# Designs tried in a protein design run: peptides against a protein of PDB entry 6GMG. Part 85

Target 1, 331 residues: chain A of PDB entry 6GMG
Amino acid sequence: DSDDRVTPPAEPLDRMPDPYRPSYGRAETVVNNYIRKWQQVYSHRDGRKQQMTEEQREWLSYGCVGVTWVNSGQYPTNRLAFASFDEDRFKNELKNGRPRSGETRAEFEGRVAKESFDEEKGFQRAREVASVMNRALENAHDESAYLDNLKKELANGNDALRNEDARSPFYSALRNTPSFKERNGGNHDPSRMKAVIYSKHFWSGQDRSSSADKRKYGDPDAFRPAPGTGLVDMSRDRNIPRSPTSPGEGFVNFDYGWFGAQTEADADKTVWTHGNHYHAPNGSLGAMHVYESKFRNWSEGYSDFDRGAYVITFIPKSWNTAPDKVKQGWP

## One batch from the design tools (peptide; aimed at target 1 G63 N253 L285)

Design b2_p27_6_s2 (made by RFdiffusion4, then SolubleMPNN; from b2_p27_6, 10 letters changed)
Fold by OpenDDE base, seed 4:
Structure b2_p27_6_s2 (fold): chain B 331 residues (1-331), chain A 27 residues (1-27)
Amino acid sequence: as target 1 above (331 residues)
Amino acid sequence: SSRPKLSAEEAAKINAAGAEAEAKALA
């Protein structure tokens, strides 16, 4: 039931944000105040700040996906996703590790699998690929030129992505980006676009044909990155939440964090912007809050999720939703 | 996790909103 969802009201264009407050090592604010910050910092189109439109405010109001939706300009498709999985660690821990007291075998295996993902390496892979893409975009004035550049870059780096099919999400991502085709966006000019990154947290145990244990504790084999490329097949991600392990327990189906195109080399210093839930100021859940978290805080995730993917999409360079530097909080 | 566990009701509401968002985006 999302009947109590409310679209935040418009904020005056020149209204300054109130100070953010610390929350679990991250900066936190109510959604209305984030809109104010967004208008001051991220709203710029061609150098001019913009009031967040009603449509954008509506997107934002959906909470967990809203921040990424507003800043990327499209609902996340999650097609170009990267992760890093330590297969050797996984095998070793399964072989030599032991379930904790009270932990079932399935729970143990699910946990070990979750812990075998390296969030930092996954993020780094996405950044690496985004950089390659950005180089390919820079002087490409049509898609063909972009693709040629991309292939050359990959070949020069001996990157396994060079072997991907032409129809793969990797090569088709740009053409499938609405803002690329928009007159005021890319206008079909790759050089007007840049690669950006967001992250999705989700549950591995989504297969209906799998055991109840996998749905409750995770599927150790699901959503692993392909060797060499780091690509995660997201086709089976249907936003199915973790199954409850006890009566009254519930899990959320996903979380999204916006990174954009920050140039901070230290992953630990990067800022991730994300929301808690849909905006329900008059409902039981309350107002939506927006968090600006350091990588450690974001990558920690919640027990709702055992997978993290780092996804590449594109936005027009004229948008300021993905600046080189993101300042945590306000002021 | 820094977030408290959600009730089934809370999670259901959030997930419903997520589904609505997706439906809207695909429309």
Scores: peptide ipSAE 0.668, ipTM 0.949, DockQ to the pose 0.766
OpenDDE base, seeds 1, 2, 3, 5: peptide ipSAE 0.661, 0.662, 0.661, 0.661; ipTM 0.948, 0.948, 0.947, 0.948; seeds 3, 5 fail the geometry check

Design b2_p27_6_s3 (made by RFdiffusion4, then SolubleMPNN; from b2_p27_6, 14 letters changed)
Fold by OpenDDE base, seed 1:
Structure b2_p27_6_s3 (fold): chain B 331 residues (1-331), chain A 27 residues (1-27)
Amino acid sequence: as target 1 above (331 residues)
Amino acid sequence: SSRPKLTAEQAELINKAYQEAEEKAKA
């Protein structure tokens, strides 16, 4: 029962983490120990360490979304999402490829679509856009100045995002960020904010009016990025899990991974922080664990998901939840 | 995958918790 969820207790501010353990190329620890690391490394506000609040610990305790929630300061809205899809690869494989032994046509098409998404290019597009946004934020002291800077940057780069509507998630994302409006956050000053990135894994076959095959094996046409911009329409993502293909099988609705604002140019060396499930130390699921994974480990995902989106949001520069360098594990 | 395969019961419990998280965030 989800009622078995427990909010981890407060950790003393000066308590050092226990060593992380390796797990399939990742660094892994229990949620309580992650809180200790978070307080030592990521908790800083205006350079001062902070104890993770009860509210933050509660957010974290809900599972994979909790890591992104705590570090971004808000529940993910996923409105500004990017991906990369190789249309030529998709068409060619459908035309010339063959289903594997025992694979249905629907399963084949779903798999081919999944494999036609380039996670690295999707991530790079998000980083590119975040960089443009950060340049636009640097000396903008009101939203109007930010938007003007952003349009100028996009025009200079001949980026298709320059054609987006003023009400689009791309232009409205900053104003819709709670921490931007907070006195101790951005205080309505764009120059106090920075763009950050997280990733969401989810299932494409969420349309309940579609065929059962699409719900089981994926919808090849769903959640593709728009040409030129790379924007993914996430409006139809309702956190519906993959349908089971065999009795007793079950799938989770989503996974979230936190990247922040790392400056490492090599995507393969970037670190992604994520969790498994809600914290139930006295329940059947057990304690929540937090993972720090390299990009390949994160982007591989699970069979529960056939889509990956890279989402941009904003946090105050005074927060240290998105440092330039993330060290995997402890010490 | 590095994650063990989940039972339907386990997945349902996890998904329920995630739904609760979303509801909490909207409150």
Scores: peptide ipSAE 0.646, ipTM 0.944, DockQ to the pose 0.790
OpenDDE base, seeds 2, 3, 4, 5: peptide ipSAE 0.644, 0.645, 0.642, 0.637; ipTM 0.943, 0.942, 0.943, 0.942; seed 5 fails the geometry check

Design b2_p27_6_s4 (made by RFdiffusion4, then SolubleMPNN; from b2_p27_6, 14 letters changed)
Fold by OpenDDE base, seed 3:
Structure b2_p27_6_s4 (fold): chain B 331 residues (1-331), chain A 27 residues (1-27)
Amino acid sequence: as target 1 above (331 residues)
Amino acid sequence: STRPKLSAEEAALVNAAGKEAEEKARA
């Protein structure tokens, strides 16, 4: 079947966006209009506004991952992921709680596990780590200096991340960032880079060797953060969607939300940019829409997913895809 | 819900596009 995905056409650099539509506390627009906004607000390289390239428009057109892809400059690798899980709450609810009417035991356990994740604390942990990394990047002109700074910062804060292996995603993330090595990016200078955050929603029950119940209702033990560090082992995330619980039901494999490097201290006021699906203006799915959601709206997620992770990556400081302030919608 | 509930067929299409994106990124 012909891929109904279409790359949105180029938008004139000076074209202003149309107003966004409010929707359930979010700001919504069609992808073409987001491109217009992006060019006005986020496109700047070294202070110069840029037209979104064909490659960037193509990345964006893939929908769920496209917003994060175009703004981070790379396809998400999800290696440096954080979450928060309340083990005591989980144990207590399993012990003292009961399934709802019509809820199976497996469904109950999956739900309790999902509810035991604290999205706000997970996000806060990622922000904390990103801040540490940003301090370590400052005045570091080679990777060795960055790593030394990072270790010092972690030691000063008595952070458990100081015990991570040198080859861990935590320490290798910068060197594995393509834009760090680019001449017009970091040019191998850590001080030219900054840490940024995006979020991924996904399904816990991805182990094909596990029970059908886990695939349908979640694996309560999967993708929990490590104590102390908050790191989530994402190695088992293979973009496998939730299994249907009813005939005709289907689930999407993931969702991505872009946060960047906003400095808003109140998590509830932060803006998350995300897409609904790939751009298919002539297909059954229709045109791609882009949402700018507050944290509450983003973190609620969908029934497709029972895990949320907050991921750190890096972009050049010369890019304006992650400004300190993000305004929801247009104007 | 912030998006319409997708049918199984629609979800499959979205997932296929996601896979394509990943493959493209690796190329």
Scores: peptide ipSAE 0.601, ipTM 0.931, DockQ to the pose 0.806
OpenDDE base, seeds 1, 2, 4, 5: peptide ipSAE 0.023, 0.171, 0.024, 0.045; ipTM 0.641, 0.810, 0.648, 0.727; seed 5 fails the geometry check

Design b2_p27_7 (made by RFdiffusion4)
Pose (drawn by RFdiffusion4):
Order: structure tokens, then sequence, then C-alpha cells
Structure b2_p27_7 (pose): chain A 331 residues (1-331), chain P 27 residues (1-27)
């Protein structure tokens, strides 16, 4: 009867996954089966396949956060985040539009702010920034050389990110990555690391001391990207879900999607990996399923979330959790 | 979604955050 979280059992390294295919842009498989796929194509350490450890299987069993947690080796902090927001569209649709049939002004403002974000450009911005970071760390063998290389290209590219504080989440992203300092990871050598990207969908109205309207319909001024850099201050994100509008209405607080470092130029052809909930086959929600969605399927989101952030972190190059290509389903 | 189901999911997500904080403090 217990809807307790259970850890999926160990899968032998030779056990192949059951086949599955995408339908209308999304593929799904039970977590036990995804572990088999992950061990075949994502588990490599210096090209050697590995069994998903007990700890990794535990992390994965927590739901959507599990895929990103496993692939990055760290519970997601969302410290370095990017998004795109059309300020002109937002200001114009506020002073020219009107609420629809059955909207409070707070609901109208919350929706317009939501629709003003552009998740394609937001992902595109994180893409170009991560590319700059990877070029900066290619031949840099200490952090100082990495930061010099990073500032040099940003200044020459006239990127407002060059003026970020030395201790900002942007410039401190590499040094604050645990695997960067680990001897078996980056060993304080930026050339042994790689920038990767994952996404977080979340709710904007997370201030418990704010009006109920913002908790139910969103805070338009919350989690907007800074101009020029596109950085999103994630410090006030406390994993608080959208408040219900009627009794019995439940909302999920957040969703994580793993992109990695795919080389596909078509943002619509990129695959994003995420789970539906925690693993509980003997309970109410049932077994955890891992979803592999095309970008548009992922960025479609849900009414639970009115905000999207595209986050950059680092993993060692010796890993294979962010390959150049990601294929939906199996084989 | 029902409120009960959402609470179950949200609770486990909170537990994952707490576990990660505890591991970070132990380190």
Amino acid sequence: as target 1 above (331 residues)
Amino acid sequence: MSEEDAERINEKYEEAEEKAEEEAEAA
C-alpha cells in the first residue's frame, strides 16, 4: 500500500533495454528500462561502460530531478541561469490588451508575463554562453587561464557578461562545480571539464508574504532575465508550487529536463530527458517513467509552471552523460 | 491533477532537496 519511494534494483551491465519509440515527439519507458539504456549509451567513464551505482539509482528515483541529478553528479542548484523575455511585448500587451472572458487583472498580467518569455531564444542564449565557456577552458589548465580566456572572448564579443562580478554565479560557475575539484573529475584543470545545459520549469509566485493573487496567478516582475546578459536570479526560487485556485486542484512545483551537450543545430530536434514523478510501483503514483521529448514538447510546459530557466553547469570530459547525439527510444 | 497526488510528488521532491543539503553539510 505504501506510496513510499523505492530505489530501482541494479541492472546487469549486459542487459539490453526493452524497445520503445517516440509518439508525436515524445518517448517514455519505465525507469528500470531506462537504466538499461543509460548503462549502454550514457554510463561511459573514459569509454568504459559502467553499471549505474546504488547511489545514482537512488538519485534517479526522485523523479524529474533524478535524471539531471544523475547526469550532472550534483543536485541541481540553478545558480547560473538564462532566459529570454520580450519586454516590449509585455509592456505593449499590458497597455493595449484586456483581460479575456473570465480573468482577474492579476490573472491577465500573470499570463501575459508568462507568454512573453521565449524558451527557444532562452535555450539559444544558454547555448552560445556554454560554447564561449567551452572554448575558454579548452587549453586552460588552471582556473586563472580559464577566466582570462573567458573574459577575453566576452569583451571582444561585446557581451555584457564580461562585466559580471568576479564572484557572480557566472564567473564562479566552474570553481563551484564539485567534480571540478575532485581528483577523479576535473582535478582543478578546466581542460578536463565540459559545460552542459539542463532546464527548469517552475512557478513565479513563490513569496509566501505576497498577495494570494500572485501565488495563484503569478508574479510578473519575478524571475525576469536581466537585460544584456539574460541572467535570471534564481536565489528566490524555493521550490514552492503554484497555489490552487479551487479546492482539490493540485500542482507540481517544478520540472527538470536534461539537455546535455548535443551538437544538433536544430533546437527543435534536440532531445530533453525528464521523469514524471518519483519511483513508487507499489504505491499510488506507480513506477517512475523517464520521458525523452523533443524541445517543443518539453518547452510546451504545463499550467503548473509559468517560468522557464536554462541552466549551465559543468561535468568532467571523461563522462558520457552529455554525448554529442541523443536518440529517443531504443534501439 | 488531484491535490493529494501533487502533495505526494512535492513531498518527495522536498525530501530530495533535504538529502542533498545533508550530504553537502557532511562534506

Design b2_p27_7_s1 (made by RFdiffusion4, then SolubleMPNN; from b2_p27_7, 8 letters changed)
Fold by OpenDDE base, seed 5:
Structure b2_p27_7_s1 (fold): chain B 331 residues (1-331), chain A 27 residues (1-27)
Amino acid sequence: as target 1 above (331 residues)
Amino acid sequence: MSAEDAELINKAYAEAEEKAREKAAAA
């Protein structure tokens, strides 16, 4: 029963974390120890360490989404999402490729579609856009100035995003960020905000009106990025998990990974922070664990998911939840 | 993953989303 979820207890502000456990290129720790690290490294507001609040600990306790939630300051809305899809590869493989032994046509098409997404290019696109946004934010003291700067930057780069509607999530993302409006946050000053990135893994076959095969093996046409912009329409993502392919099998509906605003140019060296399941120290699932993974380990994902999106949101610059450099593990 | 575990996890995530919506509506 979901009744087994427990909010981790408060950790003293001065308590240092225990060493993380290395595991296949990841650093792993129990949620309580992550709270300790978070307080030492990421908790700073206006340069001062903060104890993780009860509310933040509660958010964190929900698992993978909790890590992104705590660090972004809001529950993920996923409106400004980017991906990269190789349409030529997809078409070519469908035409010239063959199903594997025992693979159905639907399985084949789903797999080919999944493999046609380039996670690295998707991530790079999000970083590029975040960089443009950050430049637009830097000297903008109101939303109008930010939007004007953004349009100018896009025009200078001949970016297709310049053609997006004013109501597009691309242009409305900042105004829809709660921390932007908060007095102790952005206080309606764009120059006090910075763009940050997180990633969501999810299932493509979420349309209940579609075939059972698409729900089981993926919908090859779902959640593709728009050409030129890389924007993914996430409106149809309703957190519906993959349908079981065998009796007793179940899939999780999503996974979230926090990147923030790391400046490491090599994607492979970037660190992604994510959690497993909700914290149930007295339940069957056990304690929640937090992972700090390299990009390769994060982007690999799980069989539960066939889509990866890289999402841009905003946090106040006064927060240290998205530092330029993230060190994997402890120490 | 077992169906049981997946259901538990997904239920918790649904609860999280609900809590988030409630908070957003109250602000």
Scores: peptide ipSAE 0.634, ipTM 0.949, DockQ to the pose 0.908
OpenDDE base, seeds 1, 2, 3, 4: peptide ipSAE 0.630, 0.630, 0.632, 0.632; ipTM 0.948, 0.948, 0.948, 0.948

Design b2_p27_7_s2 (made by RFdiffusion4, then SolubleMPNN; from b2_p27_7, 12 letters changed)
Fold by OpenDDE base, seed 5:
Structure b2_p27_7_s2 (fold): chain B 331 residues (1-331), chain A 27 residues (1-27)
Amino acid sequence: as target 1 above (331 residues)
Amino acid sequence: MSAEDAELINKAYQEAAAEAAAKAAAA
């Protein structure tokens, strides 16, 4: 019950974290210990470590989304999302493949669609775009300069994003970032901002007007990236979970993983930070735990989800919530 | 559901309040 959510207490600024524990190849800790790590490593504003504020602790307490929320400075809007989908594989498998024993046609199609997404390529596309955006930001002191730089960069790279409408989330993302407008943030200066990445796992079969089969097994046509750009229309994502296929079965509505702006070129070595559920230390769910996972562990996802998107947003360069290097666990 | 899945993600909704906050932030 949402009524069981508790905001984690404040941690002393100089309190060092306890060691993280290994958990299925991940580093795992309780939320309060993550706050300690966060204060030591990620809290820095303009080079000075900060105690996590009550507001930030409250955001964090919401679970997996809370990790992304506290580090990005805003609740995820998911407007600028990327994925990679192998259309040829999908078509070929639908045509030539067969349902497994006991698998329905709808289940087969949903599975084939899920398997036609490439998480690594989706992540790589987001990183590529973030890099282009960062170049466009670097010397731009107003939004117009940023947009001009961005268009030039895209043209030079012959990127299909150059053909996006000016009203596209791609071009409006910076403008719509609260921290960009904040005096202590970007202060309307693009050069003070940097692109960062997080990931969302969610269910494709969210259309209530669709068949029950699509809600249970996925909608093969939903949330596909546009060819060339890799952009995913997230407008239909309403945080609706997968429908149960059997009595007693339940699914989670979403999962979020924070990447930030790591420079590690090997995707498999990148670290993704995420939480298991909202913090309910006195409730049935228990205390929130935070996980730091390698890309492989993150991208595997769960049966609850058949889509993964990699989302770009922006934070002030003065924040250290997205450092170039993230160390898994503690120490 | 694997033991790993159970340990990592509890099969419960994320708080509805977060969604409300998202709506407010997007407005």
Scores: peptide ipSAE 0.029, ipTM 0.717, DockQ to the pose 0.186
OpenDDE base, seeds 1, 2, 3, 4: peptide ipSAE 0.027, 0.026, 0.026, 0.026; ipTM 0.656, 0.654, 0.697, 0.624; seeds 1, 2, 3 fail the geometry check

Design b2_p27_7_s3 (made by RFdiffusion4, then SolubleMPNN; from b2_p27_7, 10 letters changed)
Fold by OpenDDE base, seed 1:
Structure b2_p27_7_s3 (fold): chain B 331 residues (1-331), chain A 27 residues (1-27)
Amino acid sequence: as target 1 above (331 residues)
Amino acid sequence: MSAADAELINQANAEAEEKAREKAAAA
C-alpha cells in the first residue's frame, strides 16, 4: 500500500553525512543521509546553504523521480528528450541474426531494438544541445534575445534543430520552465538560467491497442529519435509498465537519473544520482536509498525498461543542484 | 521483482504525478 510512504524528517542544516564510499562504480546511502549531503553540497541558493523544505522532502520521498524532482525544482515533463538509434545495426541484426534458444521472434526483435540504442551517443547529443543552449542563454536578457542566439548557434553548426517549429518543445522549453518565471529564479532573464540534463528509463510497449507480444517484449518501432535532431516524441509515454511474461512477475514503470550540468568530458566518469523506491521505513519495501552511479551503472538499467531518454530542462544558475563536479559518497 | 512490490512502487509513482498536476493547476 502506497499509504506506507513517509516523508523523511528534517535534518539539521549543519549535520554532516555519515561516510559512505563507492563500490563497483556505485555509492549508496539511506535517504536521510542523502538529505544531509544535499544540504551540505547541493542546497545553496545564491551561495547560502538551505535546509531541505518539507515540500522538497516530500518530493524526494517518492523515490527515483523524487531525486530528479528535488534537484530540478519541478516534476519531470520529459518534453525535450534525446536518444540515439543505430538503424543500420538494427536492420543488419534482424536480417542476419537469429533468436536465441527459447527466444520468441517478438522477444528477439524487441531485444535487437533495445540493443540498437546507443546510450552514450544519446547522452552526448543531449550534452551537445545543452551546450548550445547555454551559449544562447549567456548574454540574453529576454526570451527574444535567447531565441535569436539559439537560431544563430544552430545555423553556425548546421544543426537540424534549426528546422524545428517555433512551437516545438525545443524552442518553448525555457518559457515553460516555472523557475524561469519566478522572481527568485530566472525572473524572466535567460542569462540567469542554465540547461541541465536528467535521464528517464521506460518501456516501449505501452500501446494498449498493440499486440500482447509488443507489451511483453517491446515495440521495436516506438520512441525512436528523429533522424538528424535526435528528438524523441515522448507524447505516448504514459508511465505504463512492461507486461509480465510469467505469473507473479511485475515491472516498474520508470526510473529517473539526475546528471545536472557536470563538465566531465569522459562520459564514463560522470555521476548519476537516483533512488530505488518510495520511502517506507515501516513497510515491506523499507527505507528509500539513494544511489550515485557512474554512467555505466546507470545506463545498464533494468529488464523493466527498453528505452532510455536524455532530457534537457533548466534551473537558475543561483542553485547548486547541478554543480560542475559531482563526487560519489562522503567525504 | 515481485508483482506485489512493483504494484506498490507504480502506485506511488502515480501519486507523485498526481501531486505534481495538482500543484501545477494551483499555480
Scores: peptide ipSAE 0.699, ipTM 0.959, DockQ to the pose 0.919
OpenDDE base, seeds 2, 3, 4, 5: peptide ipSAE 0.698, 0.697, 0.698, 0.698; ipTM 0.958, 0.958, 0.959, 0.958; seeds 2, 3 fail the geometry check

Design b2_p27_7_s4 (made by RFdiffusion4, then SolubleMPNN; from b2_p27_7, 12 letters changed)
Fold by OpenDDE base, seed 1:
Structure b2_p27_7_s4 (fold): chain B 331 residues (1-331), chain A 27 residues (1-27)
Amino acid sequence: as target 1 above (331 residues)
Amino acid sequence: MSAEDAELINKANAEAEKKAAELEAAR
């Protein structure tokens, strides 16, 4: 029962983490040890280490979403999401491909759709947009200046995002960020903020009015990015898991991975931080574990999910939860 | 994953969302 969730205890600020364990190309540790690492590496506010607060530890204890929650400072809203979909590949494979032995038509279409998403290109699009936003933020001391800079940058790059409505999540994302408005955060000064990235894995077949096949095997038409912009309409994402295909089978509704603002140009060398499940040291699931995965390991996902989105949000530059370089594991 | 484990995780995820909504409402 979720009643078994426990908030990890406080760790002394000066306590060093134990070594991480290698696990299938990832670095893995128990949540308590991640807190130790977090305090040493990511906790800095204005250059000073901070102990993870009880509230932050509670957020973290909820599992995969907790890592993103603690590091971004807010629960993921997923408003500004990007992906890449190869429509030509999809059409060609549907036309020329055939179901595998034992694969139904619905399974085939769902699989082909999943395989038509390019996680690397989706990630690169988000990074591109985040870079544009960061340039727009750099010398903007009010929201109006930020928006003007953003429009200019988009125009110069001939980016389709320039045609988005002023009410679009793209333009409203900064003003809707709590830390932007906080005195010890952005204090309404865009130049004090930076764009950061996290990723969400989820299921496409969430429409209850659709066929059972779509709920089991995916909806090939759902959560596709808009052409030109790469924006994904996430309004229909209600955290509904994949429907079981066999008795006793169950699927998790989402997974979150934290990237932040790493400057590593090679996507394959970037590090993604994520959790397995809520912290239940005395329950059947056991203690929460935190993983630091390379992009390949993260982007592979699980059978629970057939969609990946890369989401942009903002944090104060004074926070060190999104450093330029992330080292996998410890030491 | 077993149905039981998935249900537990999904329940916790729903609780997280609820908590987040409560925090937002309190702002």
Scores: peptide ipSAE 0.707, ipTM 0.963, DockQ to the pose 0.927
OpenDDE base, seeds 2, 3, 4, 5: peptide ipSAE 0.027, 0.029, 0.707, 0.025; ipTM 0.704, 0.705, 0.964, 0.685; seeds 4, 5 fail the geometry check

Design b2_p27_8 (made by RFdiffusion4)
Pose (drawn by RFdiffusion4):
Structure b2_p27_8 (pose): chain A 331 residues (1-331), chain P 27 residues (1-27)
Amino acid sequence: as target 1 above (331 residues)
Amino acid sequence: AAAERAAAYAAAGDAGLINYEHAKAAS
């Protein structure tokens, strides 16, 4: 009867996954089966396949956050985040539009703010920034050389990110990555690391001391990207879900999608890996399923979330959780 | 833990159960 979270059992390293295919842009498989796929194509450490450890299987069993947690080796902090927001469209549609049949002004403003974000450009911005970071750490063997290389390209590229504080989430992203300091990871050598990207969908109205309208319909001024840099201040994100509008209406608080470091130029052809909920096959929600969605399927989102952030973190190059190519389903 | 779970479910159904485990994962 217990809808308790259980950890999926260990899968032998030779056990191949059951086949599955995408349907209309998304593929799904039970977590036990995804572990088999992950061990075949994502588990490599210096090219050597590995069994998903008990700890990794535990992390994975927590739901959508599990895929990102496992692939990055750290619970996601969302410290360095990017998004795109059309300020002109937002201001124009507020002073020119009107609420639709059955909207409070608070609901109208909340929706317009939501629709003003552009998740393709947001992902595109995180893509170009991560590329600059990777070029900066290619031949840099200490952090100081990495920061010098990073600032040099940003200045020459006239990127407003050059003026970020030395202790900002941007410039401190590499040094604050636990695997960067680990002897078996980056060992304080930026050349042994790689920038990777995952995405977070979440709700904007997270201030518990704010009006109910913002908690139910969103805060338009919340989680907007700074101009020039596109940085999103995630410090006020507390994993608080959208408040219900009627009794019985439940919302999920957040969703994480793993991109990694795919080389595909077509943002619409990129694959994003995420789970539906925590693993509970003996309980109410059932077993956890891992979804592999094309970008547009991922970025479609749900009414639960009115905000999207594309986050950059680092993993060691010796890992294979962010390969150049990601294939949906199996084989 | 069982009482917290029941409370989370009573507050939001299935979404409450998910949110409950998200809270556990964040802790």

Design b2_p27_8_s1 (made by RFdiffusion4, then SolubleMPNN; from b2_p27_8, 11 letters changed)
Fold by OpenDDE base, seed 3:
Structure b2_p27_8_s1 (fold): chain B 331 residues (1-331), chain A 27 residues (1-27)
Amino acid sequence: as target 1 above (331 residues)
Amino acid sequence: DAAKRAEAVAAAGNAGLINFYGDQALS
């Protein structure tokens, strides 16, 4: 029940976090303790530590999406999303593979499609694009300059993104970022902004007009990246969870993981921050917990989801919610 | 039913959620 959601109380600005605890290879803590860490590590605006505001605490209280929300400064729109899909592997496995014992054809096809996505390559593509965007931002003091720089960078790399429409999520992402327009944010100056990355896990079988099998086992053709660009059309993602395959079974609608702008070259060493559910300390779900997972733990996902997208957005450089280095856990 | 699933997912440190009806886009 979303009605059980509670906004975590304010934490004193100078209160240090309690130690995180390990949980299945990741670091875990209760949301209140994450707020303490956030204030010590990520809260800085123009180098000054800030207390998490009531608004930010309310955003955070929504769970996994709340972690991305508070750190990106806006509710995820997921418009600029990337993934990697191995079409040859998919076709080959469908042709030469066989359903497992007890596995239906639809289940087999859904599984094969899921396994044909490469999370690491998808993440790498997003990082590549973010780097290009950051270079385009560096010396651009208006949007026109940014877009010109971006096109030049893409042309130099012979990147298919150069062929995207001017109104595509790729080119419109900056202008559609609220913090870009804020006086204390970008102030309409691209050079004050930087690209950041988060990830969303979701279910492919969301089309209500499709077969029940697709809703239960996945839609093999849904949410594939466009060739060359890696862009995923997220317009049909309506946060609809996987349909039950058996009586009593249920699935979660989505998961979000915050990466930011870490510079760690080894994907396996990158840290992803996410939450388990909305904060309901007095409800059946209990208090929200925040997890800091390595890429392996994050990208593994859950059976609830068969798609992972890596999304680019922007934050002001004056924010420290996306530092170059993220330390897992505390201390 | 949904609540039971949510509890199980939470216990395992799985995905978060706003709700199971998943059509919410907040500003």
Scores: peptide ipSAE 0.026, ipTM 0.685, DockQ to the pose 0.242
OpenDDE base, seeds 1, 2, 4, 5: peptide ipSAE 0.024, 0.025, 0.025, 0.024; ipTM 0.667, 0.692, 0.666, 0.671

